Peptides against a protein of PDB entry 3JWR. Designs and how they scored, part 29

Target 1, 323 residues: chain A of PDB entry 3JWR
Amino acid sequence: TRELQSLAAAVVPSAQTLKITDFSFSDFELSDLETALCTIRMFTDLNLVQNFQMKHEVLCRWILSVKKNYRKNVAYHNWRHAFNTAQCMFAALKAGKIQNKLTDLEILALLIAALSHDLDHRGVNNSYIQRSEHPLAQLYCHSIMEHHHFDQCLMILNSPGNQILSGLSIEEYKTTLKIIKQAILATDLALYIKRRGEFFELIRKNQFNLEDPHQKELFLAMLMTACDLSAITKPWPIQQRIAELVATEFFDQGDRERKELNIEPTDLMNREKKNKIPSMQVGFIDAICLQLYEALTHVSEDCFPLLDGCRKNRQKWQALAEQ
Target 2, 298 residues: chain A of PDB entry 3JWR as posed
Amino acid sequence: TRELQSLAAAVVPSAQTLKITDFSFSDFELSDLETALCTIRMFTDLNLVQNFQMKHEVLCRWILSVKKNYRKNVAYHNWRHAFNTAQCMFAALKAGKIQNKLTDLEILALLIAALSHDLDHRGVNNSYIQRSEHPLAQLYCHSIMEHHHFDQCLMILNSPGNQILSGLSIEEYKTTLKIIKQAILATDLALYIKRRGEFFELIRKNQFNLEDPHQKELFLAMLMTACDLSAITKPWPIQQRIAELVATEFWEQGDQVGFIDFVCTQLYEALTHVSEDCFPLLDGCRKNRQKWQALAEQ

## One batch from the design tools (peptide; aimed at target 1 L189 A287)

Design b2_p8_6_s1 (made by RFdiffusion4, then SolubleMPNN; from b2_p8_6, 6 letters changed)
Fold by OpenDDE base, seed 3:
Structure b2_p8_6_s1 (fold): chain B 323 residues (1-323), chain A 8 residues (1-8)
Amino acid sequence: as target 1 above (323 residues)
Amino acid sequence: PPILDFYE
């Protein structure tokens, strides 16, 4: 395609020029082509292209295929969300110095997972899928959408001309897919809530050890969540804009809940309850985000900007909630 | 609203 030709022929700017190592990164001013260029740079600077012998054209095609399989009519859970998740992963690996703590296969898996973790998202949560008796709800009992996202990821990876993993051995391939699946599934917040206590306790007791395979798996899950939620850490103007996108999507679901399911939506998804957004954001930060970024900072102090951003946004939302 | 639905 013309898009592929343009991408494959383009000079890829440095990570410094693209500012993709910054935790304060914003994609608002970037074209789709520029987001793809950023993605190429992430793979290159993490040594994934070299170490796994990726062909440039195949990588370009894969990126465009992933982007194409996000829906444009979904307000938040679209390509830009996936791209920002991957950028935060890249920043955490590089600027946060987590790269030194992981294997090349783990890094490969995490980057693929970050880009793929919401593929074909429909703009509704698992609860809606269950209550609407969607066909996917018959196939999967838990983490319905996350299983679907992984299935989409696997489909793309196996598609002709998109096989970025063709340079891996059979064992490396199996390992990578296992980690990708675990990482995508970990983005189900229900699973995060279930598992985070173990992680926080290990940190609190100074018993956290990445050399332990179980703790490594746990950490990768927490890192995925930290990147998935990273919008909450962004500079205030960026945070506000992203919160508006999330609100739009949630309100769209609420509207569908009224129309299709004949139920009153929760305040979170109720368009008439916009005045509760600031207090709900404070509650979300306190219940979900702060402990995670605190724990991540204990693993690597260079991730502090994520925690600092989260704290600053809490203050801003609290000030609005007091009005 | 929260960046994600934390009820899930």
Scores: peptide ipSAE 0.091, ipTM 0.863, DockQ to the pose 0.345
OpenDDE base, seeds 1, 2, 4, 5: peptide ipSAE 0.085, 0.082, 0.091, 0.083; ipTM 0.860, 0.855, 0.863, 0.856; seed 1 fails the geometry check

Design b2_p8_6_s2 (made by RFdiffusion4, then SolubleMPNN; from b2_p8_6, 6 letters changed)
Fold by OpenDDE base, seed 3:
Structure b2_p8_6_s2 (fold): chain B 323 residues (1-323), chain A 8 residues (1-8)
Amino acid sequence: as target 1 above (323 residues)
Amino acid sequence: SPILDFYE
């Protein structure tokens, strides 16, 4: 395609030029092509292209395939969300210095997972899928959409001309897919809530050890969530704009709940309750985000900008909630 | 799930 030809022939700017090591990064002014260039740079600077012998054209095609399999009519859970999740992962690995704590296969899996974790998202949550008796709800009992996202990820990875993992041994391939699946499933916030207590307790007791395989797996899950939620850490103007996108998608679901399911939506998804967004954001930060970024900062102090951003945005939302 | 959406 013309898009592939343009991408494959383009000079890829440095990470410094693209500012993709910054926790304050914003994609608002980037074209789709530029987001793809950023993605190539992430793979290159993490040594994934070299270490796993990725062909440039194959990587370009894979990136474009992933982008194509996000829906454009979904307000938040689209390519830009996946791209920003991956950028935060890259920043955490590089600027946050987490790269030195992980294997190459883990890094490979995390980056693929970040880009793929919401593939073919429908703009509705698992609860809606269950209540609407969608076919996917018949196939999976828990983490319905996350299983679907992984299935889409696997489909793309196995598609002709998109096989970025063809340079891996059989064992490396199996390991990578296992980690990808676990990482995508970890983005189910219900699973995060279920597992986070163990992580926080290990940190609190100063018993956290990445040399323990179980704790490593736990950490990868927490890191995925931290990147998935990273919009809450962005500079206020960016955070506010992204919150509007999230609200739009939630209100769209609420509208469908009224129309299709004949139920009154919760305040979170009720278009008429837009005035509650600031207080709901404070609640979200307190219930979900703060402890996670505090714990992550304990693992690597260089991740502090994420925590700092989250705290600053809490203050901003609280000020709005008091009006 | 992203910002604003915390599972209850």
Scores: peptide ipSAE 0.068, ipTM 0.838, DockQ to the pose 0.280
OpenDDE base, seeds 1, 2, 4, 5: peptide ipSAE 0.072, 0.064, 0.065, 0.067; ipTM 0.848, 0.833, 0.841, 0.839; seed 1 fails the geometry check

Design b2_p8_6_s3 (made by RFdiffusion4, then SolubleMPNN; from b2_p8_6, 6 letters changed)
Fold by OpenDDE base, seed 4:
Structure b2_p8_6_s3 (fold): chain B 323 residues (1-323), chain A 8 residues (1-8)
Amino acid sequence: as target 1 above (323 residues)
Amino acid sequence: PPILSFYE
């Protein structure tokens, strides 16, 4: 395609030029082409292209395929969200110095997972999918959308001309897919809530050890969540704009819940209760975000900007809640 | 609203 030709022929700017190592990164000013270029740079600078012998055209095609399989009519859970999740992963790996704690296969899997973790998202949560008796709810009992996202990821990876993993051995391939699946599934907040206590306890007791395979898996899950939620850490103007996108999507779901299911939506998804957004954001930060970024900072102190951003945004939301 | 739903 013309898009592929343009991407494949383009000079890829440095990570410094693209600012993709910054935790404060914003994609608002970037074109779709530029987001693809950023993605190429992430793969390159993480040595994934070299170590796994990726062909440039194949990588370009894969990126475009992933982007294409996000819906444009979804306010938040779209390509830009996936891209920002991947960028945060990249920043955590580089600036946060987590790269040195992981294997190349784990890094490969995490980056693919971050980009793929919301593929074909429909702008509604698992609860809606279940309550609406969607066909996907017949396939999966738990983490319905996350299983679907992984299936989409796998489909793309196996599509002709998109096989960025063709340079891997069979064992490396299996390992990578396992990690990708686990990472995508980990973005289900229900799983995060279920598992986070173990992670926090290990940190609290100074027993956390990445050389332990189980703890490694746990860490990768927590890291995925940290990147998925990273909008809460962004500078306030960016945070507000992203929160508006989330609100739009949630209100759209709430409107559908009223119309299609004849139910009153929760406050979170109720357009009529938009005045509760600030207090709900504070609650979300306190219940979900702060402990995670604190724990991540204990694993790598260079991840502190995420925690700092989260704390700053909590103060901003609290100030609004008091008005 | 929060960046993610408590009820996913």
Scores: peptide ipSAE 0.076, ipTM 0.853, DockQ to the pose 0.354
OpenDDE base, seeds 1, 2, 3, 5: peptide ipSAE 0.074, 0.072, 0.075, 0.073; ipTM 0.852, 0.848, 0.852, 0.847

Design b2_p8_6_s4 (made by RFdiffusion4, then SolubleMPNN; from b2_p8_6, 5 letters changed)
Fold by OpenDDE base, seed 4:
Structure b2_p8_6_s4 (fold): chain B 323 residues (1-323), chain A 8 residues (1-8)
Amino acid sequence: as target 1 above (323 residues)
Amino acid sequence: PPILDFYS
């Protein structure tokens, strides 16, 4: 395609030029082509292209395939969200210095997972899928959408001309897919809530050890969540804009819940309760976000900007909630 | 609303 030709022929700017190492990164001003260029740079600078012998055209095609399998009519859970999740992962690995704590396969898996973790998202949560008796709810009992996202990820990875993992051995391939699956499934917040206590206790007791395979897996899950939620850490103007996108999508679900399911939506998804957004954001930060970024900062102090951003946004939301 | 629905 013309798009592929343009991408494959383009000079890829440096990470410095693209600012993709910054935790404060924003994609608002970027074209789709530029987001793809950023993605190439992430793979390159993480040494994934070299170490796993990725062909440039194949990587370009894969990126475009991932992008096209996000829906354009979904307000938040679209390509830009996946891209921002991956960018935060990249920043955490580089600026946050987590790269040195992980294997190349783990890094490869995390980046693929970040880009793929919401593939074909429909703009509704698992609860809606269950309650609407969607066909996907017949396939999976828990983490319905996350299983679907992984299935989509696997489909793309195995598609002709998109096989960015073709340079891996059989064992490396199996390992990578296992980590990708675990990472995507970890983005189910229900799973995060279930598992985070173990992670926090290990940190609190100073017993956290990445050399332990179980703790490594746990850390990767927490890191995925930290990147998936990273919008909460962004500078306030960016945070507000993203919150508007989230609100739009949630309100759209709420409208569908009224119309299709004949239920009153929760305040979170009720457009009539938009005045509750600031207080709900404070509650979300306190219940979900702060402890995670605190713990991540204990693993790597260079991740502090994420925690700092989260704290600053909590203050901003609290101020609005008091008005 | 929150960045993600943790009530899901």
Scores: peptide ipSAE 0.082, ipTM 0.863, DockQ to the pose 0.347
OpenDDE base, seeds 1, 2, 3, 5: peptide ipSAE 0.080, 0.078, 0.081, 0.078; ipTM 0.863, 0.860, 0.862, 0.859

Design b2_p8_7 (made by RFdiffusion4)
Pose (drawn by RFdiffusion4):
Structure b2_p8_7 (pose): chain A 298 residues (1-255, 281-323), chain P 8 residues (1-8)
Amino acid sequence: as target 2 above (298 residues)
Amino acid sequence: HSLTEFWS
């Protein structure tokens, strides 16, 4: 509660000061309070704060709530993951210049979604919770964890003093939630795979076009995956260390080049055809693929 | 795919 006091009264530094406009950004050296501040700057500089009548008091309580609903004991899938995704999402809309390509309802949804796409993640994959017959698997059909991440995001938005959406017309609120659900579910790697082929062709055939309502919401799913694992596009010292965490969390459940080829370069290449200013992601991606390949040969 | 198990 004091954490709210101190936060809801501190000055939010500029985006330039926070270097959150950068695809090469890192959080290693930020405090907890600082990361919440960057998030406020994100909402502010995306005009989400003014266009949706958000009170500083409410947004702060909500952001803090999401922070406290990420598990600390979890290796990689903790708050800093949700944060580093939202920042990548933020950097994509700004420096990658996509904000000029989509509505205010969509931008708000993507940010809220990117922040909460892994809420309460217990450090284990959908495959494991299904094979271990976790009650969550009994409750949800497909995309089990991602359904849960959303059930949580919504639970928090309906919490008192957390209705950062309270300013929306009922119609606005209704469709924003629809997009948020789609965004969070799209972070299921299985859906990314079962859908990307369709998108990679519209790109390949120079046919892809945003105006098309359907082609757009597909891209929105591809954008979510693009930020969800943006960590692979980081400078080597960072990618080196964050790969260490994904490493531990995986080995805890068990108790790189093939993946980048199979999952990543394919995607970031497509994102750049859609937006050239998004190339730093593709550049940083193959740059790390280069270092991992060299290490694989010892 | 088995390659997604690591980062999933």

Design b2_p8_7_s1 (made by RFdiffusion4, then SolubleMPNN; from b2_p8_7, 5 letters changed)
Fold by OpenDDE base, seed 1:
Structure b2_p8_7_s1 (fold): chain B 323 residues (1-323), chain A 8 residues (1-8)
Amino acid sequence: as target 1 above (323 residues)
Amino acid sequence: PPVLEFYS
């Protein structure tokens, strides 16, 4: 395609020029082509292209395929969300110095997972899918959408001309897919809530050890969640704009819940209760975000900008809630 | 962003 030709022939700017190592990164001013160029730079600077012998054209095609399989009519869970999740992962690995704590296969898997974790998202949560009796709810009991996202990820990886993992041995391939699946499934916040207590307790007791395979898996799950939620850490103007996108998507779901399911939506999904957004954001930060970024900062102090950003945004939301 | 799917 013309798009592939343009991407494959383009000079890829440095990570410094693209500012993709910054935790304060914003994609608002970037074209779709520029987001693809950023993605190529992430793979290159993490040494994934070299270490796993990726062909440039195949990588370009894969990126475009992933982008194409996000829906444009979904307000938040689209390509830009996946791209920002991956950028936060890149920043955490580089600027946050987590790269030195992980294997090359784990890094490869995390980057693929970050880009793929919401593939074909429909702008509705698992609860809606279940209550609407969608066909996907017949295939999976829990983490319905996350299983679908992984299925889409696998489909793309196996598509002709998109096989970025063809340079891996059989054992490396199996390991990579296992980690990708676990990472995508970990983005289900219900699973995060179930597992986070173990992680926080290990940190609190100073018993956290990445050489333990179980603790490694737990850490990768927490890191995925930290990147998935990272919009809450952004500079206030960026955070506020993204919060509006999320609210739009949630209100769209609430409208569908009223119309299609004849139910009253929760406050979060209720367009008529938009005045509660500031207080709900404070609640979200306190219940979900703060402890995670605190724990991540204990694993690597260079991740502090994520925690600092989250704290600053809590103050901003609290000020609005008091008006 | 309130990925408060848990609060929803």
Scores: peptide ipSAE 0.064, ipTM 0.845, DockQ to the pose 0.369
OpenDDE base, seeds 2, 3, 4, 5: peptide ipSAE 0.060, 0.061, 0.054, 0.063; ipTM 0.836, 0.842, 0.821, 0.841

Design b2_p8_7_s2 (made by RFdiffusion4, then SolubleMPNN; from b2_p8_7, 5 letters changed)
Fold by OpenDDE base, seed 1:
Structure b2_p8_7_s2 (fold): chain B 323 residues (1-323), chain A 8 residues (1-8)
Amino acid sequence: as target 1 above (323 residues)
Amino acid sequence: PSVLDFYS
């Protein structure tokens, strides 16, 4: 395709030029082509292209396929969200120094998972899928959308010309897919809530050990969540803009809940209660975000910018809630 | 998940 030809022939700027190592990164000014170029740079600078013998054209095609399988009519859970999740992962690995704590296969899996974790998202949550009796709800009881996202990820990886994992051994391939699946499933906040207590307790007791396979798996799950929620850590103008996108998508769901399910939406998804957004954001930060970024900073102090950003945005939202 | 997804 024309798009593939353009991407494959383009010079890929440095990570420094693209600022993709910055926790304060914004994609607002970037074209779709530039987001794809950033993605190529992430794979290259993490040594994934070299270590796993990825062909440039195949990587380009895969990136474009992933981008294509995000819906354009979804306000927040689209390609830009996936891209920003992956960029935060890249920044956490590089600037946050987490790269040195993980294997190459884990890094490969996390980057693929970050880019793929919301594939074909429909702009509605698992509760809506269940209540609407969607066909997907017949396949899975829990984490319905996350299972679908992984299925889409696997479909793309197995598509002709998109097989970026073809250079892996059989065992490496199996390991990578296992980690990808676990990482995508971990983005279900319901699972995060269930598992985070174990992680926080290990950190509190100074018993956290990445050499333990179970604790490694737990950490990868927490890291995925930290990157998925990283909009809350961004400089205030960026955070505010992203919060508006989230609110738009939630209100769209609420409108559908009224129309299609004949129910009154929750405050979060109720367009008529937009004045509660600041207080809800403070509650979200306190209930979900702060402890996670605190714990992540204990694992690697170089991740402090995420925690600092989260704290600063809490103050900003609190100030608005007091108006 | 979204920034506000916990309350959904």
Scores: peptide ipSAE 0.057, ipTM 0.830, DockQ to the pose 0.326
OpenDDE base, seeds 2, 3, 4, 5: peptide ipSAE 0.053, 0.058, 0.053, 0.051; ipTM 0.823, 0.829, 0.819, 0.817; seeds 3, 5 fail the geometry check

Design b2_p8_7_s3 (made by RFdiffusion4, then SolubleMPNN; from b2_p8_7, 6 letters changed)
Fold by OpenDDE base, seed 4:
Structure b2_p8_7_s3 (fold): chain B 323 residues (1-323), chain A 8 residues (1-8)
Amino acid sequence: as target 1 above (323 residues)
Amino acid sequence: PPVLDFYS
């Protein structure tokens, strides 16, 4: 395709030029091509291209395939969300200095997972999928969409000309896929809520050890969530804009819940309750975000900008809630 | 609304 030709032939700017190492990164001004270039740079600078012998054209095709399999008519859970999740992962690995704590396979898996974690998202949550009796709800009982996202990820990875993992041994391939699956499934926030207590306790007790395979898996899950939620950490103007996108998608679901399911949506998804957004954001930050970024900062102090951003945005939302 | 629905 013309798009592939353009991407494959383009000079990939440095991470510094692209600012993809910054926790304050915004994609708002970037074209789709530029997001793809950024993605190439992430793979390159994490040494994934070299270490796993990725062909440039194959990587380009894979990126474009991933992007293509996000829906354009979904307000928030689209390519830009996946891209921003991956960028936060990249920043956490580089600027946050987590790279040295992980294996190359784990890094490979996390980056692929971040880019793929919401593939073919429909703009509705698992609860809606269940209640609407969607065909996907017949395949999976829990983490319905996350299983679907992984299935889409696997489909793309195995598609002709998209096989970025072809340079891996069979054992490396199996390991990578296992980690990808776990990472994508970990983005189910319900699972995060179930598991986070163990992580926080390990940190609190100073017993956290990445050399323990179970704790490693737990950390990767927490890191995925931290990147998935990273919009809450962004500079206030960026945070506000992303919150608007989320609100749009949630309200669209709420509207569908009224029409299709004949239910009154929760305040979170109720367009008529838009005045509750600031207080709900404060509640979300307190209930979900702060402890996570605090714990992540304990693992690596260089991740502090995420925590700082979250705290600053809490203050901003609280101020709005008091008006 | 929050960045993600934790009620999912």
Scores: peptide ipSAE 0.068, ipTM 0.851, DockQ to the pose 0.349
OpenDDE base, seeds 1, 2, 3, 5: peptide ipSAE 0.067, 0.065, 0.066, 0.066; ipTM 0.851, 0.846, 0.849, 0.846; seed 1 fails the geometry check

Design b2_p8_8 (made by RFdiffusion4)
Pose (drawn by RFdiffusion4):
Structure b2_p8_8 (pose): chain A 298 residues (1-255, 281-323), chain P 8 residues (1-8)
Amino acid sequence: as target 2 above (298 residues)
Amino acid sequence: AADYADLF
């Protein structure tokens, strides 16, 4: 609770000061308090704070709540992951210039979603919890973990003093939640695979167009995956270290080049055809693919 | 692709 006091009274530095406008950004050296501050700057600079009558007191409590609902003992899928995703999401809308391409309801939804897309992640994949007959698998059908991440995000938004959405008309709130659900579910790698082919063609055929309501919400799912694993587009020293965490968390469950080819370059290439200013992601991606290939040959 | 089945 003091953590709220100290936070809800500190000055939120500029985005320039926080270097959160950068696709090459890193959190390694930030404190916990600093990361929550960046999040506040994110909401603020996306005009989400003013256009949705958010009280500084409430947004702070909510951000803190999401922070404390990421597991500390979990290697990669902890708070810093949700944070590094939202920052990538933020950098995409600003420097990648996408904010000018979508509504305020959509921007708010994407940010809330990117922050909570892995809530309570227990350091294990959908494949494992299904094969081990975890009760969560009995409860949810497909996209088990992602359904849970959402069940959590919603539980927190309905918490008292956390209704950062309290300012929305009922119609607004109703459809924002619909988009948030879609966003969080889209971070299921299975859906990314079972859908991306359709999107990669609209791009390939120079037919892709945002105005189309459906083509848009598909892209919104592709954008979520793009930020969810933006870590692979980081400078080598960073990608080196964050790959170390994904490494440990996987091995704990067990108790790179093929993946980038199979999952990533294909995607970030498409994102740049949609927005050229998003190329740094594609550049950093193949740049790391270059270093991992060299290492694979020892 | 099969090598990454556990990610699903």

Design b2_p8_8_s1 (made by RFdiffusion4, then SolubleMPNN; from b2_p8_8, 6 letters changed)
Fold by OpenDDE base, seed 1:
Structure b2_p8_8_s1 (fold): chain B 323 residues (1-323), chain A 8 residues (1-8)
Amino acid sequence: as target 1 above (323 residues)
Amino acid sequence: LEQFSFLF
């Protein structure tokens, strides 16, 4: 395609020029082509292209295929969300110095997972999928959308000309796919809530050890969630803008719940309850976000900007809730 | 989880 030719021929700017190592990164000013260039830079600077012998054209095609399989009519859970999740992962690996704590296969899997974790997202949550009796709800009992996202990821990875993992051994390939699956499934906040207590307790007791395979898996799950929720850590103008996108998507779901399911939406999904957003954001930060970024900062102090950003945004939301 | 009506 013309898009592939343009991407494959383009000079890829440095990570410094693109500012993709910054936790404060914003994609608002970037074209779709520039987001793809940023993605190439992430793979390159993590040594994934070299270590796994990726062909440039194949990587370009894969990135464009991933981007194409996000829906344009979804306000938040689109390519830009996946791209920002991957950028936060890249920043956590580089600036947060987590790269040195992980294997090359784990890094490869996390980056692929971050880009792929919401593939074909429909702008509705698992609860809606279940209550609407969607065909996906017959395939999976729990984490319905996350299973679907992984299936889409696997489909793309196996598509002609998109096989970025072709340089891996059979064992490396199996390991990578296992980690990708676990990482995508970990983005189900229901699973996060179930598992986070174990992680926080290990940190609290100073017993956290990445050499333990179980603790490694747990850490990768927590890191995925930290990157997926990273919009909450962004500078306030960016945070506000993203919150508007999320609210739009949630209100669209609530409107569908009323119309299609004849149910009253929750306050979060209710367009008429827009005035509760600031207080709900404070509650979200306190219940879900703060402890996660605190724990992540204990694993690597260089991740502090995520925690600091989250704390600053809590104050901003609290000030709005008091008005 | 619906108890945590949160954005993001």
Scores: peptide ipSAE 0.119, ipTM 0.840, DockQ to the pose 0.264
OpenDDE base, seeds 2, 3, 4, 5: peptide ipSAE 0.107, 0.116, 0.111, 0.110; ipTM 0.835, 0.837, 0.836, 0.833; seed 4 fails the geometry check

Design b2_p8_8_s2 (made by RFdiffusion4, then SolubleMPNN; from b2_p8_8, 7 letters changed; failed a check: near_copy:native)
Amino acid sequence: MEAFSHLL

Design b2_p8_8_s3 (made by RFdiffusion4, then SolubleMPNN; from b2_p8_8, 6 letters changed)
Fold by OpenDDE base, seed 3:
Structure b2_p8_8_s3 (fold): chain B 323 residues (1-323), chain A 8 residues (1-8)
Amino acid sequence: as target 1 above (323 residues)
Amino acid sequence: LDAFSFLF
């Protein structure tokens, strides 16, 4: 395609020029081509292209295929969300110095997972899928959408001309797919809530050890969630704009719940209760976000900008909730 | 979880 030719022939700017190592990064002014160039830079600077002998054209095609399999009519859970999740992962690995704590296969899996974790997202949550008796709810009992996202990821990875993992051994391939699946499933907040207590307790007791395989798996799950939620850490103007996108998508679901299911939506998904957003954001930060970024900062102090951003946004949302 | 649907 013309898009592939343009991407494959383009000079890829440095990570410094693209500012993709910054926790404060914003994609708002970037074209789709520039987001793809940023993605190439992430793979290159993490040594993934060299270590796994990725062909440049295959990587370009894969990136464009992933982007194409996000829906354009979904307000928040689209390519830009996946791209920002991957950028936060890259920043956490580089600026947050987590790269040296992980294997090359773990890094490869996390970057693929971050880009792929919401593939074909429909702008509705697992509860809606279940209550609507959607065919996907018959295939999967738990984490319905996350299983679907992984299936889409696997389909793309196996598609002709998209096989970025063709340089891996059979064992490396199996390991990578296992980690990708676990990382995508970890983005189900229900699973995060179930597992986070173990992680926080290990940190609290100063017993956290990345050399333990179980604790490593737990950490990768927490890191995925931290990147997925990273919009909450962004500078206030960016945070506020992203919150409007999320609210739009949730209100669209609430409208569908009324129309299609004859259900009164929750306050978060109720368009008529927009005035409750600030207080709900404070509740979200306190219940879900703060402890995660605190724990991540204990693993690597260089991740502090995520915690600091989250704290600053809590203050901003609290001030709005008091008005 | 449904009662605590949060933005993001």
Scores: peptide ipSAE 0.116, ipTM 0.833, DockQ to the pose 0.270
OpenDDE base, seeds 1, 2, 4, 5: peptide ipSAE 0.121, 0.110, 0.109, 0.114; ipTM 0.837, 0.830, 0.832, 0.834; seeds 1, 4 fail the geometry check

